# Ledger of designs, part 78: peptides against a protein of PDB entry 3T6J

Target 1, 375 residues: chain A of PDB entry 3T6J
Amino acid sequence: PIVESYIGFIESYRDPFGSRGEFEGFVAVVNKAMSAKFERLVASAEQLLKELPWPPTFEKDKFLTPDFTSLDVLTFAGSGIPAGINIPNYDDLRQTEGFKNVSLGNVLAVAYATQREKLTFLEEDDKDLYILWKGPSFDVQVGLHELLGHGSGKLFVQDEKGAFNFDQETVINPETGEQIQSWYRSGETWDSKFSTIASSYEECRAESVGLYLCLHPQVLEIFGFEGADAEDVIYVNWLNMVRAGLLALEFYTPEAFNWRQAHMQARFVILRVLLEAGEGLVTITPTTGSDGRPDARVRLDRSKIRSVGKPALERFLRRLQVLKSTGDVAGGRALYEGYATVTDAPPECFLTLRDTVLLRKESRKLIVQPNTRLE
Target 2, 372 residues: chain A of PDB entry 3T6J as posed
Amino acid sequence: PIVESYIGFIESYRDPFGSRGEFEGFVAVVNKAMSAKFERLVASAEQLLKELPWPPTFEKDKFLTPDFTSLDVLTFAGSGIPAGINIPNYDDLRQTEGFKNVSLGNVLAVAYREKLTFLEEDDKDLYILWKGPSFDVQVGLHALLGHGSGKLFVQDEKGAFNFDQETVINPETGEQIQSWYRSGETWDSKFSTIASSYEECRAESVGLYLCLHPQVLEIFGFEGADAEDVIYVNWLNMVRAGLLALEFYTPEAFNWRQAHMQARFVILRVLLEAGEGLVTITPTTGSDGRPDARVRLDRSKIRSVGKPALERFLRRLQVLKSTGDVAGGRALYEGYATVTDAPPECFLTLRDTVLLRKESRKLIVQPNTRLE

## One batch from the design tools (peptide; made by RFdiffusion4, then SolubleMPNN)

Design b2_p13_3_s2 (from b2_p13_3, 6 letters changed)
Fold by OpenDDE base, seed 3:
Structure b2_p13_3_s2 (fold): chain B 375 residues (1-375), chain A 13 residues (1-13)
Amino acid sequence: as target 1 above (375 residues)
Amino acid sequence: LGRGPTGVYYPDP
């Protein structure tokens, strides 16, 4: 098999300011069969980028075809094991040189081995469907998240010579209807400007891209889903996200008013966006478990995903991108921290729900490194 | 830079 590896100071999630990389490394083997699906996604990427809810002026000037492979991990050294990776993390390099995507397939398989009786916060009628499609739906989500999430969008830059990478006279901010008022100056980066919210904000953008684009029939076709199966994959993907938003409360520290995990914060933000959309799209209901202790149920109305969910997510995702592109830290922070705020205000009472989440928390899963052998 | 991986991480201290 073909072996893939990387090692070094790569990810900055553990740095409160998003600047210093954590030492990380892995060794993995290429899964050729699963990689073929991602190659089809890559082949459609340029067209799918046009489906994102921002003007072409806010997208990369030229599409650069990336590599995308599915990997089975043999060893991983770091503070956590990702389901997918997009590198390099430098936006300038992504815009000019391209990027590489990987899906850690066997990590996904382990993460989703949940027993039905232990599956929390879902309606009984959704459990079997969730178990059946969790894996496939997440393959779709990871692919979109890496390739078209992290791999999309343009940063407006003025270089050290004073030149702009956009036409100041003609490019219009779709949120304000005005010319571009802010940009990244020489030496400024996404992480340096957005600092404490940069990682989570970017993960939220990427997750939102996944949810938004998974509604496109071509995407589901690429992954081999049609008809009722395609609709079920969409439903489970969205259901998984809103459930994850509830589970995310485990990683909030009320005493410090902070989040301890960037991806979980992102998922909570998406839950808040979809709750704000209203119209019965998402409902979180406190219940009593069979043990007589607090429980909860998350319900997603399948029939309202396209009519209510998609427009809400579209507006939010566009705002995320516009604020990112223009380097508008004040606007970006106001938007993101607003949705990331956790209070006990009705009707949601999130701090109370957090107690329920902690009460129902599953034991930590241990991932053990596999061995290879000749047969 | 803090971008890229989708997955499960140990909480920051």
Scores: peptide ipSAE 0.050, ipTM 0.695, DockQ to the pose 0.174
Fold by OpenDDE base, seed 5:
Structure b2_p13_3_s2 (fold): chain B 375 residues (1-375), chain A 13 residues (1-13)
Amino acid sequence: as target 1 above (375 residues)
Amino acid sequence: LGRGPTGVYYPDP
């Protein structure tokens, strides 16, 4: 078998300021079959990047072909095991030197093992479909999230010599219609500027890229889905995201007005964006469970994903990217914290829903080291 | 040396 490993101070999620890396490491075996799918995605990456909702001037000047491998993890040392990884975490290096993507396939597989009777917050009619397509939709989402999410976008930079990596006279901000008015100066990084929101903001951007691009037929074709299956994968991917946005409330601490998990905060933000889109796209309905206690149902109107959801996400995603590229911390914070705010305001009453989420919380799953055998 | 932004995907809890 092909063995891969990495070790070091890599991820900064545990740092409130997103700057200090946590020591972690893993040993994994390459899954050749799944890696082949991601290789096809890589082969289409340059073209798919052009489908993202920002001008080419806000994308990398030169496409650098990344590696993408699916891995089955044997051992992982760290505070949390991811399902996907994009490294290095330095945006400047991603833009100039390239990056590597990995999907931790067996981690994803563990997440799929939800029993139907324990599946919370979904309509009964959606449960079977959700169970059937959760795995495949995760593969799509993780692939897009890593490769085209974290792997996309340009930071506007002025170097130590005063030179810009963009044409100040011709590049136009698509949100304002004006020339670029802010950028990263020498020594400034994404994390140093956006600080407390940097990790969650970037995850939100990457998740949004996944949702947005999964609507593209070529993406689904790469993963082997066509026709009704492709549409079901899309639906379940979006449904999973809005459900995750509700589940995210578990990771909010009202007393401290803070989030304890960057990805879940990101998913809540996306939920808020899609709720704001209105028109019956997403509905969260408080209900009463069979035990007589509070429950809730999330409903996503499949027919409105493209007509209502996509445009809303497109606008939001473009704003995220523009603010990131220009280093506009004030604008970025205002946008992101606005959507990340949790109140008990109607109609959603998110703090009340949080109580419901906590009430219906499942026990933490334990991931154990697998056994390997020579055949 | 600040470490860069997020680079991982975590599945639903």
Scores: peptide ipSAE 0.154, ipTM 0.758, DockQ to the pose 0.707
Fold by OpenDDE base, seed 4:
Structure b2_p13_3_s2 (fold): chain B 375 residues (1-375), chain A 13 residues (1-13)
Amino acid sequence: as target 1 above (375 residues)
Amino acid sequence: LGRGPTGVYYPDP
């Protein structure tokens, strides 16, 4: 078998300032069958990067072909087990040296065991479809999230010699129509500059890339979905995201006005963006469960994903990228914290919904590390 | 020390 591993101070999710890495390590075996889909995605990556909603000047100057592998994890040491990984975590190295993507396939597979009767916050008409396509849609989302999410975008940098990695005279900020007015100086990094919002902000960008690009027919074809199946995968992927945004409220601490999980915060932000788009795209309705206690339903209008959802996400995603590229912390913080704010303001009443989410919380799955053997 | 958000965590059911 092909064995992969990594170890060290890798991820900074446990650092409130996003700077200090947590010790992490894993040993895994390559899943050849699943890796083949991701290899096809890599083969299309250069073309798909051009579909992202920012000018080429905000994308990496040179495409560097990454690796993408599906792994079955044997052992994992860390505070959390990811479903996907993009490394290295240094943006400068990603731009100049390339990167590697990993899908932790057996981690994703554990999620398939959700029982229909325990599936919260969905309409009954959506439950069977959701269960059927949750796995496949996650494969698509993780692949896009890692390869084209974390693997996309350029940071504007002035090096220690004063040289810029962009043409100051010709590059235009698509949001302002003006020349670039801010950038990263020598020694500044994404994490050091954006600090407390860096991790969640980047996850939000990557998740948004996944939702945005999953609408592209070529992406679904790469994963083996066509026709009605492709449309169902798209629908379930978007539905899963808006549902996740509601579930995310579990990870918000009102008393401290903070989030305890970067990815869930990101998903809440996306939910807020899609709710703001209006036009009946997303609806969250408080209900009463059969037990007489508070419940809720999330509805996504499939017919409005492309007409309403995509444009809203496009604008938001472009703003995320532009603010990231230019190192505009003030603008980025204002944008992101605005969407990440949890209040009890109508119509959503998110703090009230949080109580509902907590009431409906199911036991977290325990992931047990497996053994393997040769036959 | 390694830095940067890269892991995709599966949402809770």
Scores: peptide ipSAE 0.129, ipTM 0.744, DockQ to the pose 0.623
Fold by OpenDDE base, seed 1:
Structure b2_p13_3_s2 (fold): chain B 375 residues (1-375), chain A 13 residues (1-13)
Amino acid sequence: as target 1 above (375 residues)
Amino acid sequence: LGRGPTGVYYPDP
């Protein structure tokens, strides 16, 4: 077997300011079959990057072919185990040297192994479809999230010598129609500027890239889905995201007005964006469970994903990228924190829904190191 | 650009 490993101060998600890395490490074995799918995605990455909703001037000048591997993790030392990884976490290195992507395939398998009877917040008509396609849709989402989410976009920089990595006279901000008014100065980084929202903001951008690009037929073809299967994978991927946005309320602390998990905050933001799109795209309905206690149902209108959902997500994703590229912290914070705000205002009544989410909370899954052997 | 891990993240209790 091919063995992969890493160790060090890598991820900053536990730092409230998104700057200090947590010491972690893993040992894993390459899953060759799943890695082949990600290799096909890598082969199409340069073309797929052009499908993202920003001008080429906001994308990296030179495409650097990354590695992408699916891994079955044997041991992971850290406060949490991810489903996917994109490293290094330094933006300058990603732009100039390249990056590596991994999907922790057996972690994903644990994540989507849910019993039908315990599957919360979905309509009965969606449960079987959700169970069938959750795994495959996760593979698609993680692949896009890592490779084309974290692996996309350009930061506008003025270096220590005063030189710009973009043409100040010709590059136009697609949101304002004007020349670029802000950028990163020497020594400034994504994390240093965006601080408390940096991790969640970036996860939100990457998740949005996944949802947006999974609509592209070439992506589904790469993963081996055609016709009705491809449409079902798309539907379940979007359905999973809006459901995750509701589940995310568990990780909000009303008393402190803060979020305790960056990815969940990101998923809530996406839910808010898609709810704002209106037109019956997403509906969250409070109900009464069989036990007589509060419950809820999330419904996504499949027929409105492309007509309503995609345009809303496109506009939002473009704004995220433009604000990131230009280092506009004030604009970025205003946008992101606006969508991340949790109130009890109607019609959603999110604080009330949070109580429902907590009431219906599943037992925490335990991830245990396996014992492997060669036979 | 980009941070590290994605998707389902399992923190310790």
Scores: peptide ipSAE 0.066, ipTM 0.702, DockQ to the pose 0.216; fails the geometry check

Design b2_p13_3_s3 (from b2_p13_3, 6 letters changed)
Fold by OpenDDE base, seed 3:
Structure b2_p13_3_s3 (fold): chain B 375 residues (1-375), chain A 13 residues (1-13)
Amino acid sequence: as target 1 above (375 residues)
Amino acid sequence: LGRSPTGVFYPDP
């Protein structure tokens, strides 16, 4: 099989300021069958980018066809194994040179292994559906997250010579209706400006792109889902996200008012956005488990995903992108930290829910490196 | 940038 690898200072999640890469490396083999699905997604990427909720002026000037490969990882050395990767981690290079996407397929497969009796925070009627479609829905989400999440959007830049990569006279900020008033100056980067929130903010944007675009029939078709199956995949994808937002509370440290995992913080933010949308879209209900101790149930109203969820996510996602593009750190921080705040205020009482989450916490899964053999 | 599943990463310091 074709072997893929990388090594070096790559991911900056371990840096509180989001700048310094952690030394990591992996060796993997290409899964040709799964890679074919992602290639179909790549073939539609240019069109799908236009479906994102920002003007073309906030998207890359020229589409650059990326690579997308599904990998079965043999070994991974680092602080954690991702489900997917988009590299390089430099927005300027992504805009001018392109990027590569990978899905770590066998890592996803491990994550899909769920025992029904241990599945927490779901209604009984959703458990079987969740188990059935978690894997496929996650494949969709990862594909969109990497390719069209991390792989989308433009940064407005003034270079060292004073030239802008956008027309200051004609480009309009869709949120304010005004001309662009802020941008990245020479030497400024996404990470350098947004610093402590940069990683989580970007993950939130990418996850939001996944949820938003998975509603598009073409996306589901690419992955081989039609009719009722497609709707179930959508439902489970959204359900998984709101559940993840609740689970995320494990990674919040109240004493320090900080988050310990960027992706989980992002998922909590999305949960808050969807809760704010109201209208019965998402409901978190504290319950009592069979053991007599606190429990909880997350409910997502399937019929309100498109009517309530999509518009709410659209508005939020657009705001994320506009603030990112314009380098508006003050606005971006205010928005993101607002949704990332964890208090015990009613009706949600998130700190109380956190206690429930911790009480129901599952043992950490260990990933053991596999061996290969000839058959 | 990468996407991590729940509970895989070690916590940030």
Scores: peptide ipSAE 0.037, ipTM 0.776, DockQ to the pose 0.097; fails the geometry check
Fold by OpenDDE base, seed 5:
Structure b2_p13_3_s3 (fold): chain B 375 residues (1-375), chain A 13 residues (1-13)
Amino acid sequence: as target 1 above (375 residues)
Amino acid sequence: LGRSPTGVFYPDP
């Protein structure tokens, strides 16, 4: 088998300011079959990048073909094991030197082990479909999230010599219609500027890219889905995201007004965006469980994903990218924290829903080292 | 960056 490993100070999630890396390492075996699928995605990456909702001037000047490998993790040392990885975690290096993507396939498989009777917050009619397509939809989402999420977008930079990596005269901000008025100066990074929101904001951008691009037929084709299957994968991917947004409330601490997990905060933000879109796209309904205690149901109208959801997500995603590219921390923070705010205001009453989420919380799953055999 | 899917996550500080 092909063995891959990495080690070092890599992920910065444990730093409140998103700057300092945590020591991390893994040993894994390459899954050749799944890696082949991701290689097809890589082969289409340059084209798919053009489908993202920002001008080419806000995308990388040169496409650098990344590596993308699916790995089955044998051992992992760190505070938490991810489902996917995009490295290095430096936007400047991603733009100039390239990047590498990894999908931790067997980690994703652990997430699939939900029994139907224990599946919370879904309508009964959606449960079987969700169970069937959760895995495949995760593969799609992770691939897009890493490769085209974290792997997309340009930072506008003025270097130490005063030179810009963009044409100040011709590049137009698509949100304002004006010339670019802010950028990263020498020594400034994404994390240094956006600080406390940097990690979650970037995860939100990447997740949004996944949802947005999974609507593209070419993406589903790459993963081997066509026709009704493709539509089901799309539906379940979106359904999973809105459900995750509700589940995210577990990781909010009301008394401290803070989030304890960057990805879940991101998913809550996406939920808020899709709820704001209205028109019956997403509905969260408080219910009473079989035990007589509070419960809830998330509904996603499949027929409104493209008509209502996509435009809402497109606008939001473009705003995320523009604010990121221009280093507009004030605008970015205002936008992101606005959607990340958790109150008990109607109609959603998120703090009340949080109580329901906590009530229905599942026990933490343990990830155990697998056994390997030579065949 | 490392993606954590729903159901597989670790708490941040």
Scores: peptide ipSAE 0.035, ipTM 0.774, DockQ to the pose 0.104
Fold by OpenDDE base, seed 2:
Structure b2_p13_3_s3 (fold): chain B 375 residues (1-375), chain A 13 residues (1-13)
Amino acid sequence: as target 1 above (375 residues)
Amino acid sequence: LGRSPTGVFYPDP
């Protein structure tokens, strides 16, 4: 078997300022069969990057082919086991040296284990489809999230000598139509500049990339889906995201007006974006469960994903990237925190929905670390 | 950066 490992201060999700890494480590075995799928995605990455909704001037100057491997984790030391990993976490290094992607395959397998009768917040007609395609759609989302989410975009930088990594005279901000007016100065990083919102903001960008690019037939083809299956995978991926946005309310603390999980905050933001798009794309309906207590149902109109959802996500994702590239903290914070606010305002009444989410809270899943044997 | 799967872990407050 091929063994991979990492160890050190890597992820900064537990740092309020997003800068100090938590000590982590894992030992894993390469899943050769699953890794082959991600190799195909890597082979198409350069072309797929061009499909993202920003000008090439906001993308990395040169494509650097990354590694992408599926791993079965033998042991993981840390606060939590991710589904996927993209490292290093430094944008400058990603741009100049490259990066590595990892999918933790056996962690994903655990996430797929859901009993139909315990599946919350979905319409009955969607449950079987959701159960069938949650795994495959998640593979697509993780691949896109890591490789083309975290692996995309450029930071505009002025170095210590005053030189820019972009042409100030010709590069235009697609949101304003004007020349670039802000950038990262020497010593400034994504985390240092965006601080408290940096982690969640970046996760939101990566998740949005996944949703946006999964609509492309070439992506589904890479993962082996065609025709009706491809459309079902797309539907379930988007459905899972809007459901996750509702579930995210578990991780909001109203008394402190803060979020306790960066990815879940990101998913709530995406839910808000898609709700704002309107036109019946996403509907959250309070209901009464069989136990007589509050419940809810999330509905996603499949027929409106491309016509309503994609344009809304495109605009939002472009804004995320432009604000990130230009180091516009004020604009970025205003945008992101605006969508991350949780109130009880109608029609959504999110604080009331939060109570419902807490009532229907699923038991925390436990990952028992596996062993190996010679067969 | 690592993607956390929904419902697997509840982070500490």
Scores: peptide ipSAE 0.033, ipTM 0.760, DockQ to the pose 0.099
Fold by OpenDDE base, seed 1:
Structure b2_p13_3_s3 (fold): chain B 375 residues (1-375), chain A 13 residues (1-13)
Amino acid sequence: as target 1 above (375 residues)
Amino acid sequence: LGRSPTGVFYPDP
């Protein structure tokens, strides 16, 4: 078997300021079959980056071919096991030296282990489809999230010598139509500037990239999906995201007005964006369960994903990127915190829905590290 | 950065 490992201070999600890494490590075995799909994605990465909704001036100047491997984790030491990883977590290094992506395939499989009767917040007519395609859609989403999400975009920087990595005279901010008015100074980083929202904001950007790019047939083809299967994978991927946005409420603490999980906050933000798009794209309906207690249903109109969802996500994703690139913390915080705000305002009444989510909360899953043997 | 799927990652203490 081909063995992969890493160890060190890597992820900073447990730092409220997103700066200090937690010491973690893993040992994993390469899944060759799934890795081959991700390699095909890598082969298309340079072209797919151009499909993202920002000008080339907001993308890396030079494409650096990254590694991408699917791994089956044998051992993982840390506070949590991710489904995918993009490292290093330094934007400058990603832009100048490159990066590596991994999908932890058997971690994703843990998420598959949902019994139909326990699957919450979905319409009955969606449950079988969701169960069938959740796994495959996760593979697509993780691949896009890591490679083209975290692996995309440029930070505008003025170095210690006063030189810019962009042409101040010609680069235009697509949101304002004006020249670039802000950038990162020497020593400033994404995390140092955006601080408390940096991790969640970046995860939101990456998740949005996944949803946005999964609409491209070539992406689905890379993963082996065509025709109706491809459309079902798209639908389930989007459905999973909006459902996750609802589930995210578990990780919000109303009393402290804070989020306890960066990815779930990001997913809630995406839900809010898609709800704002309106036109019946996403509907959350409070219901009464068979037990007589509160429940809810999330409905996603498949026919409106491209016509309503994609444009809304495009605009939002572009704004995320522009604000990130320009180091506009004030604008970025205003945008992101606006969507991340949880109130009980109608029609959604998210705080009330949170009570429903908590009521329907599943038991914590135990992740048991597997063993392997030589034959 | 690492992606956490729904229901797998646990909140900060």
Scores: peptide ipSAE 0.035, ipTM 0.776, DockQ to the pose 0.104

